# Peptides against a protein of PDB entry 4N78, part 6

Target 1, 186 residues: chain A of PDB entry 4N78
Amino acid sequence: HFQVICRLLGYQGIAVVMEELLKVVKSLLQGTILQYVKTLMEVMPKICRLPRHEYGSPGILEFFHHQLKDIVEYAELKTVCFQNLREVGNAILFCLLIEQSLSLEEVCDLLHAAPFQNILPRVHVKEGERLDAKMKRLESKYAPLHLVPLIERLGTPQQIAIAREGDLLTKERLCCGLSMFEVILT
Target 2, 155 residues: chain B of PDB entry 4N78
Amino acid sequence: MAELQMLLEEEIPGGRRALFDSYTNLERVADYCENNYIQSADKQRALEETKAYTTQSLASVAYLINTLANNVLQMLDIQASQLRRMESSINHISQTVDIHKEKVARREIGILTTNKNTSRTHKIIAPANLERPVRYIRKPIDYTILDDIGHGVKW

## One batch from the design tools (peptide; aimed at target 1 Y11 E172 L174, target 2 T113)

Design b1_p9_6_s3 (made by RFdiffusion4, then SolubleMPNN; from b1_p9_6, 6 letters changed)
Fold by OpenDDE base, seed 1:
Order: structure tokens, then sequence, then C-alpha cells
Structure b1_p9_6_s3 (fold): chain B 186 residues (1-186), chain C 155 residues (1-155), chain A 9 residues (1-9)
């Protein structure tokens, strides 16, 4: 499923795939779909008024069938245009699902990294317990796991630099404030 | 590096040669002791001399073996340390490369992203006046209202 | 929230 794809491709692979999909979508929209839409607009009745209700549902249907006869008989619409629209739709859905899967992976990474980055969840406080005291206890408990401070204390300058960069990369994820799908819709 | 080279090129080979030479010397000593015992009128003295030579020979061999062994161990320790340092260096390089690749990848995907419009959760301002649930009066949809908008095709 | 790591140089 999409999670495996995200893990396999990583940011770079996903970027490449997304770029290519965007190109395909753009090509389909600006090419064949646009042409068909223009053609459809040309064959669309200039004046298509609602028939009187007195004709009943069958009469109204026949009326519209007659008015849209040229469109309905346009065989290429069913085979080519709708297929292209399906492809566009599939591409959009693919992008959405990839982004969602990536976001889930990122969230998992953030959660796994949190204890090492001094990011502590809000702990449930039982009645009578002070939240502050519990949080302080939790902070104290996990303090030895803070990776960057630990490396800053014990590591070489090179290790410290790597740790800081790694920490930054771990903290900054797309899911924190960026969306690919919004770009696709734009 | 100089110490390792000295161990590899001089100390260990030298120790091996010394041990080999010692073997040859031990054979000579053995022959001497045997002949001395056979030819000596004082067998007790000859035996004591043989014991002394044997003890000395064993001590010398033990010393040579111990020295050689220590040099080999030292050599191995130095090599192990060098390998560890090399491994550390490779790991640092690898990590640096990975971080760089990750940054590049992130920039690439970043081009395809925009800021999430955090729709400010419009404070659902509870309308002050709870509009009384307007009883949904199902008014029958009078479709006749649309009758005047369409020009009926006179079949 | 600005994510500098994803911003182009």
Amino acid sequence: as target 1 above (186 residues)
Amino acid sequence: as target 2 above (155 residues)
Amino acid sequence: MRLPVFEPE
C-alpha cells in the first residue's frame, strides 16, 4: 500500500513521482480535456431552456436527449475524454493518498523521536495530583535521553554538528506546516 | 604508525628469528649435555650442570615466546584501534552524506508544497439567540414555479 | 510555521 511506497521512495522519490504526475495531469488538462471541452461547448445548445413541467419526466428527458443528441452521440467523449478524466482523477487521488501516507509516517517519526528531543506528551493527571509536579518528574525521567544535549556534552564537534542537523531534520517535517495536495489543487 | 611498522617489520620478525635460533642452540646444548654426561666421571656434577642448562634454556625460550607474544598482541591492539578509527571516520562521512542527501530531497519536495492554510477555526460563535428550531414545515415543493421559466417545446 | 529545511535556497 501507499505507506510502503512512501517508505521506499522517500522524499526524493515522492517528489519525482509527484512532479511527473503533475506534468501528466497538466498535459491531460491542457491538451485532450481542454479540446474536448471546447468541442462540447461548441456543440452545446446556445439556448437550452427548461421545458414546461407539463411534459412530465419522460417528455423532459426526451427534450434534453434531443437537445444533447450531438453530445450523446459523440463517441469519443465516452472513450477518450472520460478516460482522461479518470486518469486525472486517479492521479489526484494518488497524490492525496501519498501525502496522507507520508504524513502518517512523519507523525510516527516525530512520535518516536519525541522522547529524545525533550518533547513530552501532556500526561493525564489524576485527581489530586499536580500537573506541574508530574511533568517535572517526567522531564527528569527522560532528561538522560535528550540526544543533542548529551552529544554536546560528550561528543566531538563533528558529532555535535551532525546531531544538531539530525535533530533539525527530525523536527521539521512536511506534516508540520506544508501541504503538497494544496499545490496540486492549485 | 611508526610503532606498528616497527612491530611488523622488526620486532616480530626478529622475535621469530630469535626463537628459531634458540631452537638450534637448544639442540647444541642438548648434545653437549648428553656427551658431557657420558664422558664425565662425576655423573652427579654432570647432571647438575645439565639441570642448570635445561633451566636456563627453558627460561630463555619462555622469555622469547613471551616477548614475541606481547609484541603480537600489541600489534593487534594497534591495528584494532586503527580499524575503529577508520570505522568512525567512515560513519561520520556516511552520516554527513546522508544528511546532505536528505536536505536535497527535502528541498526538492518542498518545491511541491505550500503552507497549510490553517483555517483559523472560526470560533463557532454560538449564536447568542438559539434560533428556535424552525419546525421544518415540509412545504411541498411547488414545481409549478419553474413552469414559467421554460419555453415548452410545442411537439 | 516556517520550515526552512524545505525552502529553496
Scores: peptide ipSAE 0.274, ipTM 0.818, DockQ to the pose 0.751
OpenDDE base, seeds 2, 3, 4, 5: peptide ipSAE 0.050, 0.255, 0.032, 0.043; ipTM 0.804, 0.813, 0.784, 0.792

Design b1_p9_6_s4 (made by RFdiffusion4, then SolubleMPNN; from b1_p9_6, 6 letters changed)
Fold by OpenDDE base, seed 1:
Structure b1_p9_6_s4 (fold): chain B 186 residues (1-186), chain C 155 residues (1-155), chain A 9 residues (1-9)
Amino acid sequence: as target 1 above (186 residues)
Amino acid sequence: as target 2 above (155 residues)
Amino acid sequence: MKLPVFEPE
């Protein structure tokens, strides 16, 4: 699903969606969540020490239930605050999955373009074969596919310009060194 | 462009008119040949004359048709070439627009990105001295030890 | 009577 979304939206659509999601997240964090956190901080026990381990897990649980009774009974926490936190979580996950999907698409594009851009994978060399010789053979084999040099030789000035721009755009992908998700986390 | 215009406005219509005129002329020639054959005392001569006119007429019509056909073909070739040029131009414009849109889109998404922190995977240098596996002694976790670490508000 | 004339191309 996310791959399809990435394909449909493209960079522009993804940017718009991400920006809007960030706005929503910011609004939730600075608004309702912050308000509830402040309220919770106010109602939190001023002194909440860890009970002695001798009380065992049930006793410790009861202790905290008693100390946090007012918080646990606060109905709005369950209905509103936790829901907002879920929304934030979903937004974060959405962004992550979009970025991952986009990265996959970009990698696929790079791989598809590679033969046309003189980017050749390192080939496996059998015993007795020279890697350099094999690579040179591959280079020679795919040389006619090099798009930019081909167009520079045979194309019009406009075609050359377009080819160069296209080549650059193909090479410069977000997955090569940029992260959207890191921005979301900051 | 001038050549196409001449073909469309002059040569092809002219060729069509010529064919029409040829039709009328052929009718006249036929009438003449018929009358000449009927009235002539020398039927053999009249027949030979008719054959000559028939051959000439057929050749003329064939020429007119061929000329017209060639002009039409030439017209179509020119038009096809023009269409190809237009298509090429449109494609170039389209590609330029697409590249521009892509650049804009990339800028927009780019502002939402930061450089990947390539955490240099610190080579986990295996400590030279393999610490002898300290026998795990299950000591009960005394949680009271943590009671003093928290800057709890001393009431 | 003006007859059409065949002209070879």
Scores: peptide ipSAE 0.032, ipTM 0.759, DockQ to the pose 0.005
OpenDDE base, seeds 2, 3, 4, 5: peptide ipSAE 0.023, 0.024, 0.027, 0.024; ipTM 0.758, 0.747, 0.744, 0.747; seed 3 fails the geometry check

Design b1_p9_7 (made by RFdiffusion4; failed a check: a repeat of another design)
Pose (drawn by RFdiffusion4):
Structure b1_p9_7 (pose): chain A 186 residues (1-186), chain B 155 residues (1-155), chain P 9 residues (1-9)
Amino acid sequence: as target 1 above (186 residues)
Amino acid sequence: as target 2 above (155 residues)
Amino acid sequence: PSLSTFQPP
């Protein structure tokens, strides 16, 4: 699903969805969640020690039950507090997962562009062979496929300008050195 | 474009009227052969001149049509090439627009991004100078090696 | 790397 969502939205669609999800998270954190956090903070026990081991675990469970009774009995703790938090969590997961789908989408695109952009994989080296001497030979084999230099050789200035731009857009992808989840959290 | 204007404004309309002139002149020439036969004292001579005019009328109508047909074809060939050049121009405009729309989309998502500081190194990196193997040499105990440390006491 | 197409205005 995320793979399809990435393809259909593109960069502009994903960007606006992320910007809108930030508005939703902001609305919830500074809104209903904040109201209930302030309310439950008062219902909270002003102080609460952690009992020594001596008291034993059954006596510690009893102690936490009494100290946190008002939290355990709070009627809207699930239908509201947990629900709102779940929505915020899902919004964060969407941003993370959608970026991962985009990274996969971008890497595949780059794999198909490599033949037209003079990008060769490492070649096997037998005895008496140097990669330096061989990679250059392989580059000659795929020389007719190098798109920008061919158009600069036979193309019109208009075709050349358009080729340069398209070549730039094809080789520059977010997965080459950029990320978003960090900015989302910040 | 100059050859097209010449075809559309003069040569086609002109060659076309020259055809209409043939329409009117030939019906005159048909009457003249009938009159020249009637006035003619020599019926065989007047027939041979009618034949001459018939053959000449045929050669003329075939020439006028051929000339006009070549002009119409040249016009269509030129117009076909115009559409060929126009499509090429439109395609470049389209490609340019697509590059622009993509730049705008990428600028929009670029706001939500930062550098991912990732690097690549080796599993093991040996030091530039490996530790020299130090030979063992016996030496006596010396109770004076600390005399220069702090407030020493020499003996 | 510097990716110019993703640079904001």

Design b1_p9_7_s1 (made by RFdiffusion4, then SolubleMPNN; from b1_p9_7, 3 letters changed)
Fold by OpenDDE base, seed 1:
Structure b1_p9_7_s1 (fold): chain B 186 residues (1-186), chain C 155 residues (1-155), chain A 9 residues (1-9)
Amino acid sequence: as target 1 above (186 residues)
Amino acid sequence: as target 2 above (155 residues)
Amino acid sequence: PYLPVFQPP
């Protein structure tokens, strides 16, 4: 599903959606969630020490229940604050999944373009074969497919310019060294 | 353009007029041949003359049709060439616009990105063509981001 | 081959 979304939206559409999601997340974090956190901090016990281990798990639980009674009984926290946190979480997950899907699409594009851009994969070398010789053979095999050099030789100046720009755009993809998700986490 | 204009405005219309005039002339030739045959004391000679005129008339019409046809074909070839040039121009503009739009889109999404601090970059090794300097500094592609993708989760 | 336009006598 996310792959289809990436294909439909493209870079522009993804950017718009991501920006809007970030705005929503920011609004939730700086607005309602922040207010609830402040409120929670106010109702937190000033002194909450770890109970003695002799009370066992049930006793410790009761102790914390008592100390956090005001928090537990705060109905709006459960209904509103946690819902907002879920929304934030969903937004983050969406961003992650969309980036992953985009990366896959970009990698596929790069792989498809590679033979036309003089990009050769590392090939497994059998015993007795030289890697250099094998790579040279591959280069020779795909040399006629090198689009930019071909157009530079046969094309008009305008076609050459477009081919170079297209080649650059094809090579420069986000997956090569950029991350959106890291920005989302900051 | 001048050649096309001459074809459209002068040569082709002129050829059509000539063909029409030829039709009228053929009728006159037919009448002449008929009358000449009827009035001639030497029927064999009259027949041979009629055959000669018939051959000449057919040759003339064939020439006119051929000339006209060639001019029409030439006109169509020129027009086809013009259309191809226009198409090429439109395609060029379209591609330029698309590239521009793509660059804008990439800038917009790029604002939402930061550099990956990954130590493991898969180097795609292009054989150094000694004769052609690698004009493009290739940034290493980090494929490690895909390592967590495809472990049985279909989205 | 150029053939002249035939004209009747």
Scores: peptide ipSAE 0.096, ipTM 0.664, DockQ to the pose 0.006
OpenDDE base, seeds 2, 3, 4, 5: peptide ipSAE 0.089, 0.089, 0.088, 0.079; ipTM 0.656, 0.653, 0.664, 0.664; seed 5 fails the geometry check

Design b1_p9_7_s2 (made by RFdiffusion4, then SolubleMPNN; from b1_p9_7, 3 letters changed)
Fold by OpenDDE base, seed 1:
Structure b1_p9_7_s2 (fold): chain B 186 residues (1-186), chain C 155 residues (1-155), chain A 9 residues (1-9)
Amino acid sequence: as target 1 above (186 residues)
Amino acid sequence: as target 2 above (155 residues)
Amino acid sequence: PYLPTFEPP
């Protein structure tokens, strides 16, 4: 599903969606969630000491239940605050999944373009074969497919310019060195 | 452009007119041949003259049709060439616009990105032997860095 | 020789 979304939206559509999601997340974090956190901090016990281990797990639980009674009884926390946190979480997950899907699409594009851009895969060398010799053979095999050099030789100046720009755009992908998710986390 | 205009405005219409005139002339020649044959005391001579006129008339019509046809074909070839040039121009413009749109889109999404901290983990062990500067073998983009991205989500 | 045009008598 996310792959289809990436294909449909493209870079522009993804950018718009991501920007809007970031705005929503920011609004939730700086607005309602912040307010609830402040309220929670106010109702937090000023002094909460660890109960004695002698009370065992049930006793410790009861102790914390008592100390946090005001928090537990705060109904709006469960209904509103946690819902907002879920929304934030969903937004983050969405961003992650969309980026991953986009990266996959970009990789596929790069792989498809590679033979035309003089990008050769690393070939497995059998015992006794020289890697250099194999690579030279591959290079020679795919040399006629090198689009930019071919167009530079046979094309019009306009075609050459377009080919160079297209080549650059094909090579420069987000997956090569950029991350959106890291921005979302900051 | 001048050649196309001459074909459209002068040569082709002229050829059509010539064919029409030829039709009228053929009728006159036919009438002449018929009358000449009827009135002639030497029927053999009249027949030979009729054959000569018939051959000449057919040759003339064939020439006119051929000339007109060639002019029409030439016209169509010129027009086809013009259309191809226009198509090429439109395609170039379209591609330029698409490239521009793509660049804009990439800038917009780029604002939402940061550089991946390439942890220097994999020391590209430069092979020890500095052999001769091997022609700039563009380092294959190590896509293996992406191998760890997506292994878990079988969707 | 192709006569381009013929004139009736």
Scores: peptide ipSAE 0.042, ipTM 0.688, DockQ to the pose 0.005
OpenDDE base, seeds 2, 3, 4, 5: peptide ipSAE 0.036, 0.036, 0.038, 0.043; ipTM 0.692, 0.686, 0.693, 0.682; seed 5 fails the geometry check

Design b1_p9_7_s3 (made by RFdiffusion4, then SolubleMPNN; from b1_p9_7, 3 letters changed)
Fold by OpenDDE base, seed 1:
Structure b1_p9_7_s3 (fold): chain B 186 residues (1-186), chain C 155 residues (1-155), chain A 9 residues (1-9)
Amino acid sequence: as target 1 above (186 residues)
Amino acid sequence: as target 2 above (155 residues)
Amino acid sequence: PFLPMFQPP
């Protein structure tokens, strides 16, 4: 599903969706969630000491239940605050999945373009064969497919310009060195 | 452009008119041949003359049709060439626009990105022997680094 | 070769 979304939206559509999601997340974090956190901080016990281990797990639980009674009984926390946190979480997950899907699409594009851009895969060398010799053979095999040099030789100046720009755009993908998710986490 | 215009405005219409005139002339030739045969005391000579005129008339019509046909074909070839040039121009513009749109889109999404801290894990071991100009072996972009990205989401 | 059309007199 996310792959289809990425294909349909393209870079522009993804950017718009991501920007809007970031706005929503920011609004939730700086608005309702922040307010609830402040309220929770106010109702938090000023002094919460670890109960003695002698009370055992049930006693410790009861102790914390008593100390946090006001927080636990805060109904809006469960209904509104946690819902907002879920929304934030969903937004983050959505962004992550979109980025991953986009990266996959970009990798596929790069792989498809590679033979035309003089990008050769690392060939597995069988025992006894020289890697250099195999690579040279591959280079020779795919040399006629090198689009930019071919167009530079046979094309019009306009075609050459477009080919160079297209080549650059094909090579410069987000997956090569950029992360959206890291921005979302900051 | 001048050649196409001459074909459209002068040569082709002229050829059509010539064919029409030829039709009228053929009727006259037929009438002449008929009358000449009827009136001639030497029927064999009249027949041979009729054959000669018939051959000449057919050759003339064939020539006119061929000339007209060639002019029409030439016209169509010129027009086809013009259309191809227009198509090429449109395609060029379209590609330019698409590239521009793509650049804009990439800038927009790029604002939402940060550089991946590529931990330089692989120490570029400088080969010890400095002397031979290390032919810039374009290290194939190891896309395998991306193989680990996405293995978990079988969706 | 262009053959002129015969014009009867």
Scores: peptide ipSAE 0.042, ipTM 0.688, DockQ to the pose 0.005
OpenDDE base, seeds 2, 3, 4, 5: peptide ipSAE 0.045, 0.041, 0.041, 0.039; ipTM 0.692, 0.676, 0.689, 0.689; seeds 2, 5 fail the geometry check

Design b1_p9_7_s4 (made by RFdiffusion4, then SolubleMPNN; from b1_p9_7, 3 letters changed)
Fold by OpenDDE base, seed 3:
Structure b1_p9_7_s4 (fold): chain B 186 residues (1-186), chain C 155 residues (1-155), chain A 9 residues (1-9)
Amino acid sequence: as target 1 above (186 residues)
Amino acid sequence: as target 2 above (155 residues)
Amino acid sequence: PYLPMFQPP
């Protein structure tokens, strides 16, 4: 589903969705969640000492239940606050999954374009074979497929310009060193 | 442009008219040959004359058809060339617009991105030794760095 | 070669 969304929206659509999600998350965090956190801080016991270990696990649990009774019984916490936190979590996960899906699409594009851009894969050298000889053979094999040099030789000036720009756009991708998710976490 | 106009307005219509006129003329020739054969005392001579006119008429029609066909083909070739030029122009505009849209989109999404903290370790240590400009062997981009991105098949 | 069509008299 996320791959389809990435393909459908493209870079522009993804940017718009991400911006709107960030606004929603900001609104939830600075509004409702902040208010609940403030309220919770007010009802938090000012002094919560560690109970004596002699009370055992059940006694310690009862102690903390008693100390946090007002928080546990706060019905709006379970319904509204947790729902808002789920929404924030879902938004974050959505952003992560979109970025991952986009990165996969970009990698696929790079791989498909590589033979046409004089980008050769790392060749596995078997014992006794010279790496240089294999690389030269591959270069020779794919030389006729180099798109930009081919168009530079046979194309019009306008076609050459478009080919160069297209080549650059193909090479420069977000997966080559950019992260959206890191921006969301800050 | 002038050649296409001449073909469309003069040569092709003229050729069509010539063929139509040839039809009328063929009927007249046929009538002549029939009457000549009936009236002639020398039937053999009349027959030979009819054969000659038939051959001439066939050759004339063939020539007219060939000329007209060539003119039509030439017209179509010129029109096809014009359409190809138009298509090329439209494609160029379309590609230019698409590239522009892509650049705008990339700028927009770029605002929402930061550089990945690549671990300090792979400092591209410029090889200390300025090795002699060996023939620029483009080192293949190692895409193995991308192998950890996604559910890729572990080779 | 263009052969003119015969025109009867």
Scores: peptide ipSAE 0.062, ipTM 0.673, DockQ to the pose 0.005
OpenDDE base, seeds 1, 2, 4, 5: peptide ipSAE 0.065, 0.061, 0.054, 0.049; ipTM 0.681, 0.669, 0.679, 0.682; seeds 1, 4 fail the geometry check

Design b1_p9_8 (made by RFdiffusion4; failed a check: a repeat of another design)
Pose (drawn by RFdiffusion4):
Structure b1_p9_8 (pose): chain A 186 residues (1-186), chain B 155 residues (1-155), chain P 9 residues (1-9)
Amino acid sequence: as target 1 above (186 residues)
Amino acid sequence: as target 2 above (155 residues)
Amino acid sequence: PSLSTFQPP
């Protein structure tokens, strides 16, 4: 699903959705969640020690039950507090997962562009062979496929300018050195 | 474009009227051969001149049509090439717009991005100078090696 | 690397 969502939205669609999800998270954190955090903070026990080991685990469980009774009995703890937090969590997961799908989408695009952009994989080296001497030979084999230099040789100035722009757009992808989840959290 | 204007404004309309002139002139020439036969004192001579005019009328109508047909074809060939050049120009405009719409989309998502500081190195990196193997040499105990450290006491 | 198409104005 995320894969399809990435393809259909594109960069502009994904960007707007992320911007809008930030507004939703902001609305919830500075809104209903904040209201309930302030309310439950008062219902909270002002102080709460961690009992020594001596008191045993059954007496510690009894002690936490009494100290946190008002939290355990709070009627809207699930229907509101947990619900709102789940929505914020899902919004964060969407941003993370959608960026991963975009990264997969970008890397595949780059793999098909490599033959037209003079990007060769490492070649096997037998005895008496140097990659330096061989990679250059392989580059000659795929020389007719190098798009930009061919158009600069036979193309019109208009065709050349359009080729340079398109080549730039094809080789520059977010997965080459950019990320978003960090900015989302910040 | 100059050859097209010449075809559309003069040569086609002109060659076309020259055809209409043939329409009117031939009906005159048909009457003249009938009159020249009637006045003629020599019926055989007047028939041979009618035949001459018939053959000349045929050669003329075929020539006028051929000339006009070549002009109409040249006009269509030129117009076909105009559409060929126009499509090429429209396609470039389209490619340019596509590049622009993409730049706008990437600028929009670029706001939500930062550098991912990732690098690549080796599993093991040996030091520039490996540790020299130091030979063992026996030497006596010396109770004076600390004399210069702090407030020593010499003996 | 510097990716110019993703640079904001």

Design b1_p9_8_s1 (made by RFdiffusion4, then SolubleMPNN; from b1_p9_8, 4 letters changed)
Fold by OpenDDE base, seed 1:
Structure b1_p9_8_s1 (fold): chain B 186 residues (1-186), chain C 155 residues (1-155), chain A 9 residues (1-9)
Amino acid sequence: as target 1 above (186 residues)
Amino acid sequence: as target 2 above (155 residues)
Amino acid sequence: PYLPVFEPP
């Protein structure tokens, strides 16, 4: 599903969606969630000491339940704050999944373009074969497919310019060195 | 352009007019041949003359049709060439616009990205022997780094 | 071959 979304939206559409999601997340974090966190901090016990281990797990639980009674009984926390946190979580997950899907699409594009851009895969060398010789053979095999050099030789100046720009755009993908998710986490 | 204009405005219309005139002339020749045959004391000579006129008439019409046809074909070839040039120009513009749009889109999404700290500086082990111009072996972009991304999400 | 245009009598 996310792959289809990436294909349909393209870079522009993805950018718009991501920007809007980031705005929503920012609004939730700086607005309602922040307010609830502040409120929770106010109702937090000033002094909450660790209960004695002698009370065992049930006793410790009861102790913390008592100390946090006001927080637990705060109905709006469960209904509103946690819902907002879920929304934030969903937005983050959406961003992650869309980035992953985009990366996959970009990799596929790069792989498809590779033979035309003088990008050769690393070939497994069988015992007794020289890697250099195999690579030279592959290079020779795919040399006629090198699009930019071919157009530079046979094309018009306009075609050459477009081919070079297209080649650059094909090579420069987000997956090569950029991450959106890291920005989302900051 | 001048050649196309001459074909459209002068040569082709002229050829059509010539064919029409030829039609009228052929009718006159037919009438002449008929009357000449009827009135001639030497029927054999009249027949031979009629055959000569018939052959000449057919040759003339064939020539006119061939000339006109060639001019029409030439016109169509020129027009086809013009259309191809226009198509090429439109395609060039379209591609330029698409590239521009893509660049804009990439800039927009790029604002939402940060550089991946690839700490793995693969030490470019400079091969020891300095002398041979290290043919820039373009290190294949190791896409295997992405192999770990997506294994878990079978969606 | 340029065939002459037929001239009627």
Scores: peptide ipSAE 0.055, ipTM 0.664, DockQ to the pose 0.006
OpenDDE base, seeds 2, 3, 4, 5: peptide ipSAE 0.042, 0.045, 0.050, 0.043; ipTM 0.660, 0.651, 0.664, 0.658; seed 5 fails the geometry check

Design b1_p9_8_s2 (made by RFdiffusion4, then SolubleMPNN; from b1_p9_8, 3 letters changed)
Fold by OpenDDE base, seed 3:
Structure b1_p9_8_s2 (fold): chain B 186 residues (1-186), chain C 155 residues (1-155), chain A 9 residues (1-9)
Amino acid sequence: as target 1 above (186 residues)
Amino acid sequence: as target 2 above (155 residues)
Amino acid sequence: PYLPMFQPP
């Protein structure tokens, strides 16, 4: 589903969705969640000492239940606050999954374009074979497929310009060193 | 442009008219040959004359058809060339617009991105030794760095 | 070669 969304929206659509999600998350965090956190801080016991270990696990649990009774019984916490936190979590996960899906699409594009851009894969050298000889053979094999040099030789000036720009756009991708998710976490 | 106009307005219509006129003329020739054969005392001579006119008429029609066909083909070739030029122009505009849209989109999404903290370790240590400009062997981009991105098949 | 069509008299 996320791959389809990435393909459908493209870079522009993804940017718009991400911006709107960030606004929603900001609104939830600075509004409702902040208010609940403030309220919770007010009802938090000012002094919560560690109970004596002699009370055992059940006694310690009862102690903390008693100390946090007002928080546990706060019905709006379970319904509204947790729902808002789920929404924030879902938004974050959505952003992560979109970025991952986009990165996969970009990698696929790079791989498909590589033979046409004089980008050769790392060749596995078997014992006794010279790496240089294999690389030269591959270069020779794919030389006729180099798109930009081919168009530079046979194309019009306008076609050459478009080919160069297209080549650059193909090479420069977000997966080559950019992260959206890191921006969301800050 | 002038050649296409001449073909469309003069040569092709003229050729069509010539063929139509040839039809009328063929009927007249046929009538002549029939009457000549009936009236002639020398039937053999009349027959030979009819054969000659038939051959001439066939050759004339063939020539007219060939000329007209060539003119039509030439017209179509010129029109096809014009359409190809138009298509090329439209494609160029379309590609230019698409590239522009892509650049705008990339700028927009770029605002929402930061550089990945690549671990300090792979400092591209410029090889200390300025090795002699060996023939620029483009080192293949190692895409193995991308192998950890996604559910890729572990080779 | 263009052969003119015969025109009867």
Scores: peptide ipSAE 0.062, ipTM 0.673, DockQ to the pose 0.005
OpenDDE base, seeds 1, 2, 4, 5: peptide ipSAE 0.065, 0.061, 0.054, 0.049; ipTM 0.681, 0.669, 0.679, 0.682; seeds 1, 4 fail the geometry check

Design b1_p9_8_s3 (made by RFdiffusion4, then SolubleMPNN; from b1_p9_8, 3 letters changed; failed a check: a repeat of another design)
Amino acid sequence: PFLPMFQPP

